# Designs tried in a protein design run: peptides against a protein of PDB entry 7Q4I. Part 8

Target 1, 281 residues: chain A of PDB entry 7Q4I
Amino acid sequence: HENSTIAERLYSEVRVLCWIMTNPSNHQKKARHVKRTWGKRCNKLIFMSSAKDDELDAVALPVGEGRNNLWGKTKEAYKYIYEHHINDADWFLKADDDTYTIVENMRYMLYPYSPETPVYFGCKFKPYVKQGYMSGGAGYVLSREAVRRFVVEALPNPKLCKSDNSGAEDVEIGKCLQNVNVLAGDSRDSNGRGRFFPFVPEHHLIPSHTDKKFWYWQYIFYKTDEGLDCCSDNAISFHYVSPNQMYVLDYLIYHLRPYGIINTPDALPNKLAVGELMPEI

## One batch from the design tools (peptide; made by RFdiffusion4, then SolubleMPNN)

Design b1_p8_6_s2 (from b1_p8_6, 3 letters changed)
Fold by OpenDDE base, seed 5:
Structure b1_p8_6_s2 (fold): chain B 281 residues (1-281), chain A 8 residues (1-8)
Amino acid sequence: as target 1 above (281 residues)
Amino acid sequence: GSTLPLPP
C-alpha cells in the first residue's frame, strides 16, 4: 500500500520539463538509462544532442560535440525550449546524462515559488559570479521567467551574454542570468542541508572522503558539513551516477522499504508572491 | 558532464 496523492498533486501543480545534456555516443550508453529511470517522473523529458534519435526523443541542436561546445549546446537547448516548450512546464531542469534526480523532492522545493519569479536553483558555487552560479553537473532548474529572460534578454546581447560557444557552461549561464537579474536561489532545506550535489552520495556522506584543499570546499557558496548532515532527507540530485547505479537508486528510493516505518510528509509551505523568495537560513 | 574534475 502506497499513498502518492500529494506527489500526484505536485506533479500537476509544479510542472517540470527536464532536458538532458547528451551526445550521440551516449544515447545508448547513458541517456536511455535516464529515460528508463528518473526521467520518467518529469512532466516532459527531452534529450539535447547533435543528432536526432526518435527512440530516445533526442533533438539535434546546431552545435558541435565535445566539452568545449557545452556552452553552445546550453544556449541552443534553451532557445529550443523557449520556442517549442515554454508553456509545457513551469520549471526547466538541466541535467547531465549521468545526473540522477528525485523529481518529487525538486517539486517540493519549488512549490512555494511562482514560475514568474526570475529565479533558478541548484548547487551554488561562489567563484566568478557575484551572486554565485549553479554547478552544471548537479543540475540546475530555471523558472519560466528565468528562461524567458535568458533567451529573450540575455542571449541576443553580447554585453550581457557570451556570444561564442567556449567556456564553462555553468559559469557562463550564471553570468548571463545575473546580468538579467535572475536570482541565484538558496536550495537548502529548513535545516540548512543541501539538495543538489555535484558528486555521488558516497562522496558527500562519508566524512574526510576528500582533502580539505579539494576545490569543492573552496567553491561551495554555503557552508556545508560532511556525513549524514551533508544532505537533505529531501535531496534532489547527484552527479557521476553510472547507468547501473541509476537503477539501484530507483530501487532504493522508490521500492525498498523498511517494514513498519512510515514517513508522514511535512505540510506544504505557503505560496510566495511573484518576486518573493523564501527567507535565507 | 559539465563539472569540474572529480576528487583524486
Scores: peptide ipSAE 0.118, ipTM 0.841, DockQ to the pose 0.651
Fold by OpenDDE base, seed 1:
Structure b1_p8_6_s2 (fold): chain B 281 residues (1-281), chain A 8 residues (1-8)
Amino acid sequence: as target 1 above (281 residues)
Amino acid sequence: GSTLPLPP
């Protein structure tokens, strides 16, 4: 028998709205598989697109498609969330339609933080933004206060936030958030292992999968190791996950059990005050 | 999606 009492508590206390970056060509190919797998564990799930899809619960944002419009789509997505959904959740996750997320592990990481703390989490990169920025592909999660500051304070001011729709969306939101004093949090576990990953598990778990000149090793904000120690036991996300792999991951994480092994969760940490962060590891 | 490429 499975006991989900703690997960159910966190589902109630750490409410997460997940918005999925997608496009009309991917509604059937990718997005529907997010909805059928990990997306069902969000408190609210919205697909941000350029076309409405009632079966998917997709919203038509007033943006074009293509990589050059991702920043525009991100701005419009958060404007839409602020206008319609700011009180529906405490935390607001951006993910791609090929990102897989273990939402329970995200709730565990977020549990001590106040949603009124101006903070966001993800896979932190060091270039372009002084405090760092979060990888777009790994997904990133904003507090309610971070969303408010982004939409109300940053977006209306061209000096704080890029007004055009061009550029790398993750870098641009990172600049905007820094300019309104939203903190780039540390998502690592107590052992210093990462939780948000911009590639599939295989690429992180296999030693020497990439050479030392690979851009990722120059971009990571925190030092990380290859192999089994690369990843937290409470990892949150992986990117470039195919639709088929989403179902495999759902099976492996939520259904497959090694008989006779019981994993007991660690105790929840104490709640932090508004504006307080966990100590750096 | 991410603007950065997949590993080789």
Scores: peptide ipSAE 0.114, ipTM 0.844, DockQ to the pose 0.696
Fold by OpenDDE base, seed 3:
Structure b1_p8_6_s2 (fold): chain B 281 residues (1-281), chain A 8 residues (1-8)
Amino acid sequence: as target 1 above (281 residues)
Amino acid sequence: GSTLPLPP
């Protein structure tokens, strides 16, 4: 038995709609495993596809499949959310069908922010977009106001948002959001450690796993360390997580406990005013 | 999936 009172409070106060980027070929192979693991901890879970699947709760968006259509699918996904679900949550997470997310840690990060603040969070990259953009693979979360601005203000204007469905979806949404003054937030914890990760834990935790010339080190917006200091104790996401590893992570995070070690959660921070951000670390 | 590849 454990005390989940704070987590239950945050579940009610920080409502998260998770939409999963998937395709019909991955409904059974990947997406269903998201639904059976971390996706069940979202307030609402929707799979964005090109085919309907009532068992999965998959939506058929009017898009083609393939890597070149990811931006098109992202636009249609957020249009669908805005039309049908904008009041069902306060925050709107995009994740891939091989992204694993600790939703409680995301709620903790988001708690002080108003959903009416035009902000979004994720693993921030520095190229292409002046304020940075969030890695698509690590997943990114938009406030309700950010979704509104994206769908209502950015998407209808070709000068603000790319009308074509080609391009890197994470870069393109990053450009659109910047153009409507949605802020690229800092998702790091109070110790300056990252929370959203574009790779599996092993790739971040093992020192010298990657070459210093690896693109990631050039792309990351904030300096990051290797090893155990790479990652927040309240990390939110990892990418390239296999279906089997999702169950392993679920077990390790939510079931496996070291006997005699009890973690006391930190106090919740004060809530911010609309438009206010946490101080940079 | 992400537009960026896994580390080698």
Scores: peptide ipSAE 0.112, ipTM 0.840, DockQ to the pose 0.633
Fold by OpenDDE base, seed 2:
Structure b1_p8_6_s2 (fold): chain B 281 residues (1-281), chain A 8 residues (1-8)
Amino acid sequence: as target 1 above (281 residues)
Amino acid sequence: GSTLPLPP
């Protein structure tokens, strides 16, 4: 038997709504596999699409499809969440239909923070936005207050938030959030290791998988290493995870155990006041 | 999907 008492506590105290960016062509190919794997560990799971799907719990947003519409879809998704679900959770995760998330590790990272703190987390990139922005593919999580500020303060003001639906969705939301004083948090663990990853584990774990000229090394906000020290023991997300690999990851993370090794979790940190952040490492 | 391309 496994003792999940702390995880159950965090499930109750750190409520997460996960919304999945998808499209009608991916409902069966990708999105359903999110629902059957890591998505079941969210407190609320919603698929944001252009077509309704009652089996999937997909919402038809008033947007077009294609990469050029992702920003439009993100805006409409958060409007929908604010109107219908703002009180259903404390934190609001955006993920792609090929993102895999260890929700328990995200709850652990978020535990000390107040949901009334205007903050969001993810894989922080340094270009385009002064405080940085979070990689769209790695997934990013907004506090309830961050969602409120985004929808109520930023979106209605063309000077604060781009009214057009074009642009890189992760950059554009990053600009909007900065303009309403939502802080780009540090998601690294106490050892300075990342938790949100814009690629599959293999690409981060294998040294020299990419050359030093690869764009990622120029975009990362915090210095990171390759190899086994690339990733926190409490890593949260990986991107470009195939449907089959989602089931593999579910097995490896939640079922496969090395006999005779017992993990003792660290104590939970003290809760922060509203507006307070963890010290940077 | 992500705005940025996969590694080669």
Scores: peptide ipSAE 0.128, ipTM 0.842, DockQ to the pose 0.687

Design b1_p8_7_s1 (from b1_p8_7, 5 letters changed)
Fold by OpenDDE base, seed 5:
Structure b1_p8_7_s1 (fold): chain B 281 residues (1-281), chain A 8 residues (1-8)
Amino acid sequence: as target 1 above (281 residues)
Amino acid sequence: PDYEKDPY
């Protein structure tokens, strides 16, 4: 009795490869739960690790483990995607093994954009990068052209992209992408509400959950609020989601329905030309 | 911890 016709259309027209940042110690503890929940709604799902796991579909990248090597892992992950998977999708999502993603809402946001437009989306932060950069934990999505520019134009040039593996992963990719004219898009909805979130829903929905001096309020690129106006009705991602909470979110989003309330989806927007962006709000 | 709110 559910009608998924529009979601099925977007699954075919807005193809998403999801790559998950993980490590061998988290294959069973975290990554497997991504695969059993939201990751099954990606067109392609790959786990980027230092060890191969055929049950998980994990790739062994030539990198060490630990937070100090996340930038190295991100560079090797996108090299691997470009070499093996650049034609398997139109959009390429990075997420962590504790990120939850509503892939249908991401396809809806991406629908008007050409994958040949050099653009990427996520939770935009303002420090360190002039145009901003996307928060690593909230997850970020590159167009096919953005991946091409990153791997072919940025990575081989130490003047454009950091050659060592140290530094904040999200800041370093943000610098590299800016240096090859990949645009940091606006992921907000038509009401100016965010779609990508670097924390769990509770931390955004509950007013005054954090002090006004909390770093997030200094980092966020666009003005945001707390409470019900924090978040789009078409929110895409949340971070620090435990394995158990992934199954709770899957139930709440895809199974639990208030009887007698039927949501009618808005009409799809017109498609943009190559290089065209939606107006900033 | 898995829930440490780090900007980096």
Scores: peptide ipSAE 0.043, ipTM 0.761, DockQ to the pose 0.477
Fold by OpenDDE base, seed 1:
Structure b1_p8_7_s1 (fold): chain B 281 residues (1-281), chain A 8 residues (1-8)
Amino acid sequence: as target 1 above (281 residues)
Amino acid sequence: PDYEKDPY
């Protein structure tokens, strides 16, 4: 037995549409395992593909496949969401078909923010975009107002948003969002620990797993350390999670309990006004 | 390690 009263409240008050970036070759191999694990905790779950799949709930977007089309697919995915689903949620998460997300931890982070605030969250990177941009692999979440500004104000204007489908998807959306005054939020916890991760837990938790010359250390917007202090106790996402590891994580997070240890959640913060952000740490 | 996956 479990007391989920706060999680149920947040499920109602912080509605999340999750869209999953996938392709037809990964529907059975990857995307189906998202649907069977963490994706079931979204208020709405949609798979964005080039082919329809009624078992998966996959949408066929008018895009080609391959890495060079990811930006094109992201633009069409958000157009589709704005046209069909903008009122189905308050927040709109992009994730890959190998991203694992703890949706309750995302709702906790988002709870104080208005969905009418033009903001988005994720693993913030510093290159190419002055305010930073969010890592594509770690997943990123837009407010309803951020989606509106992206689709209505940015996408129709080639001076604000790249018309071509080429380029790094996460960088290009980051440029577009900056150009319409969508703020790149701070997703860190009150201890300054990250919540969105572009790699598997092992790569963040193990000290000196990478060379200090590794690109990640040059890209990360906020200074972070490896090891026990790498990650929030309320971490939201990890990337490069295999289908098998999704079931392992689902078991470890939601089923496995150390007998006699009960976690008591912190009090919910006060809600912010429209346009207000939490103080940077 | 899969760290060689370009963020691009």
Scores: peptide ipSAE 0.043, ipTM 0.771, DockQ to the pose 0.664
Fold by OpenDDE base, seed 3:
Structure b1_p8_7_s1 (fold): chain B 281 residues (1-281), chain A 8 residues (1-8)
Amino acid sequence: as target 1 above (281 residues)
Amino acid sequence: PDYEKDPY
């Protein structure tokens, strides 16, 4: 028997809509495996595509396919969410169809924040955007107020948000959000460890897996360590996770337990007022 | 940036 009482409370109090960036060629190859694994732990799960798929719950957005249309798809996805789903959740996660997310750990991170605070979280990168921006692959989560500001204030104004569909999706949303005073939050835990990861666990957990000149070390906003100290015990996401690895991660995280070891969760932090952030570490 | 799956 497992005691999920705290997780059930957070599922009710910290409602998350997850939208998955996908395309028709990946509905069966990738997206369905998100639906069968971590996506089932979202309060609402929507697949954002160019074609409708009733088995997947995929939405056909008015966008073309290809890498050059990712920014267009993100804009249309958030417009769709704002029009149809803005009250269905408190927080709105973007993930790729090869991102794996531990939704309970995300709810724990988000618990102290008001959804009326204009904030978003993810793997923060420092280039191009003064406050930083969140890595597209690691996934990023907007508050309800951040979605409102993005759709209502930023998107209609070409001076605040890029009107064309070209460019790096994560950078372009980061610019738009900064221009409407949505804060790029700190997603690190109380020990300064990261929670959102743009690569698979292996690439973060193995020391010296990358050269010191690797772009990631130049892009990361906060100083990070390699090895076991790379990653929070409450890590939220990993990217480039294959469909098979999603089932492995689901088994390791939710089913596999060392006999005789009982984890006691930390106490929930105090809730912050609207507009308040946790102190930066 | 386009993140390539193989950072290596």
Scores: peptide ipSAE 0.041, ipTM 0.762, DockQ to the pose 0.194
Fold by OpenDDE base, seed 4:
Structure b1_p8_7_s1 (fold): chain B 281 residues (1-281), chain A 8 residues (1-8)
Amino acid sequence: as target 1 above (281 residues)
Amino acid sequence: PDYEKDPY
């Protein structure tokens, strides 16, 4: 019998709304597989689309489709969340329909933080935004206060937040959040290992899989190495995960067990006050 | 290759 007592506690104390960036052409191809795998471990799961789908629980946002509309969709998604769902969770995860997320590991990372702290987490990139911004593909999680500041303070002000729908969604939200003093948190574990990944596990775990000139090494905010030390034992997300790989990951993480090995969880850290962050590593 | 995927 599996002991889930700590995970159940964190499910109650660290409530996560996951919203999935998708489109009507991907409802059946991708988004449905999120719903059938890791998305079932969110406290609330919503698919943000341009068309309603009652089987998927997809919302039709007033936006066009395509990469040039991702920023528009992100703005409307957070407006929708703020209007209808701001009290349904403490934390608000954006993920893509090909992002895989270990929600329990995200709850563990978020546990010490107040949802009233203006903070967000993800794979931090250094370009364009002074404090950094979080990679869109790796997924990023906003506190309830970060969502409030984004929707109420940033979005209505063209000086703080881009009013048009063009641009890189992750960069643009990163600029908006910085302009309302939402902090770009450090998502690394106590060993300095990353938790949010903009690629599949294979690309991070296999050394020399990319050239040192690869853009990722120039974009990453914190020093990151390839190999087994690349990734936290409590990793949260991976991107470019195919629908089939979602089921493989779901099996490997939640079902496959080496007989005779029992993992004991570390003690929960102390809770931080409102506005406090964990020390940078 | 999929590594040429836009950082966005």
Scores: peptide ipSAE 0.045, ipTM 0.771, DockQ to the pose 0.590; fails the geometry check

Design b1_p8_7_s2 (from b1_p8_7, 4 letters changed)
Fold by OpenDDE base, seed 3:
Structure b1_p8_7_s2 (fold): chain B 281 residues (1-281), chain A 8 residues (1-8)
Amino acid sequence: as target 1 above (281 residues)
Amino acid sequence: PSYEKDPY
């Protein structure tokens, strides 16, 4: 029998609202597979779309479809969350409809932090934003205070946050969050290994003969290695995960076990005060 | 492959 006592405690103490970036053409193709896999482990799961879908629990935001509207959709999604759901969770995850997330590993990373700390986490990139910004595809998680600052302080001010709906979604939210002193946290584990990944596991785990000129190596904020040491044992997310691969990952992570090997979880760290961060590695 | 995709 599995002992989930620590995971159940973290489910109660580290409440996560997951919102999924989707569109009406992907409700059946992608989004429903998020709902049937990792999304069921969120405390609340909402699909942000341009059309309502009661079977999916999709919200129709007042935005158009297409890549040029992703920033507009992100702004409206966080406005909707702030108005209707700001007290339903402590942390607010954005993910794509092809992002896979291990929510228990995210709760473990977030456990020491106060939700009143203005912080957000993800795969940190270094260009365009001085403190860095979090990759949109890998998914990123805001504290409750970060959402408040984004919606109440940043969005109403065109000097702090881009009023237009155009631009790279992840860069634009990163600029807005920096301008209201929301900190771009370090999501790495105690060994300096990443937790949020903008690609599938295979692309991180298998040393690629990719040219060092590949954009990813120019964009990563923290130096990372390829191969087995690429990724935390407590990895949180992967991107470009097909619907079929979501079920494979769900099976491998939650069901498949090597007989006779028992994993004992590490002790929970001490909780930080409001405004405190874990030491950078 | 995801490596062929834009950072955006």
Scores: peptide ipSAE 0.060, ipTM 0.789, DockQ to the pose 0.614
Fold by OpenDDE base, seed 1:
Structure b1_p8_7_s2 (fold): chain B 281 residues (1-281), chain A 8 residues (1-8)
Amino acid sequence: as target 1 above (281 residues)
Amino acid sequence: PSYEKDPY
């Protein structure tokens, strides 16, 4: 028997709504596999689309399809969440339909923070936004207060938030959030290892997989090395995960066990005050 | 590889 007592406590105390960026062509191909794997561990799971799907629990947002509409879809998704679901969770994760997330590790990272703190977490990039922004593909999580500020203070003001639907989704939300004093948090563990990853595990774990001229090394906000020290033991997300790889990861993380090895979880940190962040490492 | 995709 597995002892899930701490995970059950965190499921109750750190409530997460996961919204999945998808489109009608991906409902059966990708989004359904999120619902059948890691998405079942969210407190609430919603698929944000341009068409309704009652089997998937997909919402039809008033947006077009294509890469040029991702920012429009993100704005409408957070408006929909604020109107219908702002009290259903404490934290609001955006993920893609090819992002895999270990929700328990996200709850552990979020546990000390107040949901009334204006903060968001993800894979932090340094270009375009002074405080940085979070990679769209790695997924990013907003506090309840961050969602409130985004929808109520930023979106209605064209000086604070881009009114058109064009641009890079993750950069544009990053600008809007900075303009309403939502803090771009540090998602690294106590050893300085990353938790949100914009690629598959293989690409982060294997040293010298890319040239040092690769864009990622210019975009990362925090310096990280390749190899075994790249990734937290409590990693949260990976991107470009195929539907088949989602089932493999779900098996490896939740079912496959090396006999006689038991992981004892670290003690939970002290809760922070409203507006307080963990010290930067 | 996933690395060749745009950061967007």
Scores: peptide ipSAE 0.058, ipTM 0.790, DockQ to the pose 0.616
Fold by OpenDDE base, seed 5:
Structure b1_p8_7_s2 (fold): chain B 281 residues (1-281), chain A 8 residues (1-8)
Amino acid sequence: as target 1 above (281 residues)
Amino acid sequence: PSYEKDPY
């Protein structure tokens, strides 16, 4: 028998709306597999598209298709969330239709933080934005206050937020959020291990998969290692996860158990005040 | 779908 009492408590106390970046060509190929795997563990799940799909729960945003419209889609997605769903959750996760997320581990990381703190988390990159920005592919999570500031304060002001729909969506939201004093949080665990990953587990766990000149090592904000020390035991996300690998990960994480090994969860940390952050490690 | 390990 499994004891989920702490996970059920966190599901109630740390409410997460997950929005998935997708397009009509990926509704059946990718997005449906998110809905059938990790997306079912969100408090609310919405697919942000250019076409409506009632079977998927996809929203038709007023945006064009293609990679050059991702920033436009991100702006319209958060406008839609603010208008219809800002009180349905405490935290608002962006993920791609090939991102896999362990939502329980995200709730554990977020538990001490107030949703009224202007903060967001993800895989932090150092270029282009002084405080850093969060990788789009790894997924990033905004507090309710961060969403409010983005939609109400940043988006209406062309001096604070890019008005056109071009550019890297993750860099552009990172600039906008910095300009409204939303803090780029530290998502690492107490051992300094990352939780949000812009690649599949294999690419982080296996040393020497990439040259030291690979862009990732120049972009990562915090020093990180390869191998077993790459990744928290409470890792949150991986990117470039195929539809088949989502079902494999669901089996490995939620069904496969080593007989005779029982993991006792750590005690929950104390809750922080509004505006308070955990110390950087 | 970001299939390329592109930083952008």
Scores: peptide ipSAE 0.053, ipTM 0.775, DockQ to the pose 0.442
Fold by OpenDDE base, seed 2:
Structure b1_p8_7_s2 (fold): chain B 281 residues (1-281), chain A 8 residues (1-8)
Amino acid sequence: as target 1 above (281 residues)
Amino acid sequence: PSYEKDPY
């Protein structure tokens, strides 16, 4: 028997719309496996594509395919969300079709924040954007106010937001959000451990002799360590997760239990006022 | 194809 009472409370109080970046070639190969695993724990799940798929619930956005169109797809995805779904959730997660997300851990992180606070969270990188930007692959979550500011204030203004569809989507949204005073939040836990990860668990958990010149160590906004202390006990996301690994993670996280070990959840923090952030660690 | 651990 499992007690999900707190998770059910957070499911109701911290509503999350997840949109998945995909393409028609990945509907059956990748996106379907998101829908069958972690995506079922979102309050709403939408696949953003260039073609409609009624089995997947995929939306055909007016964009081309390929890496050079990811920024265009992100802009059209958030326009679509704002027009049709802005009241369906409090928080709006972007993830890739090879991102795995523990939505309950995201709700726990987001619980103290008002959705009217202009904030977003993810794996924060330091280059290109002064406040940092969130890694596209690790997934990033916008408050309802952040989506409003992005779509209504940033996108219509070429001085605030890039009009072209080219560029790194995560960098470009990070620039746009900074220009409308959406804050790049700190997603670390109370021990300073990360929650959003741009790689699979193995790459973070196993101390490799990773050359200190590896780009990740130069890009990460907060100092992080490899090994067991790399990752929060309440980690939210991992990237480059294969379809098979999604089912493995679903089993390990939600089904596999060490007999005789009972986890007691920490108390929920106090709710913050609108515009208030958690203290930096 | 090696998933180049691209920052993007």
Scores: peptide ipSAE 0.061, ipTM 0.776, DockQ to the pose 0.420

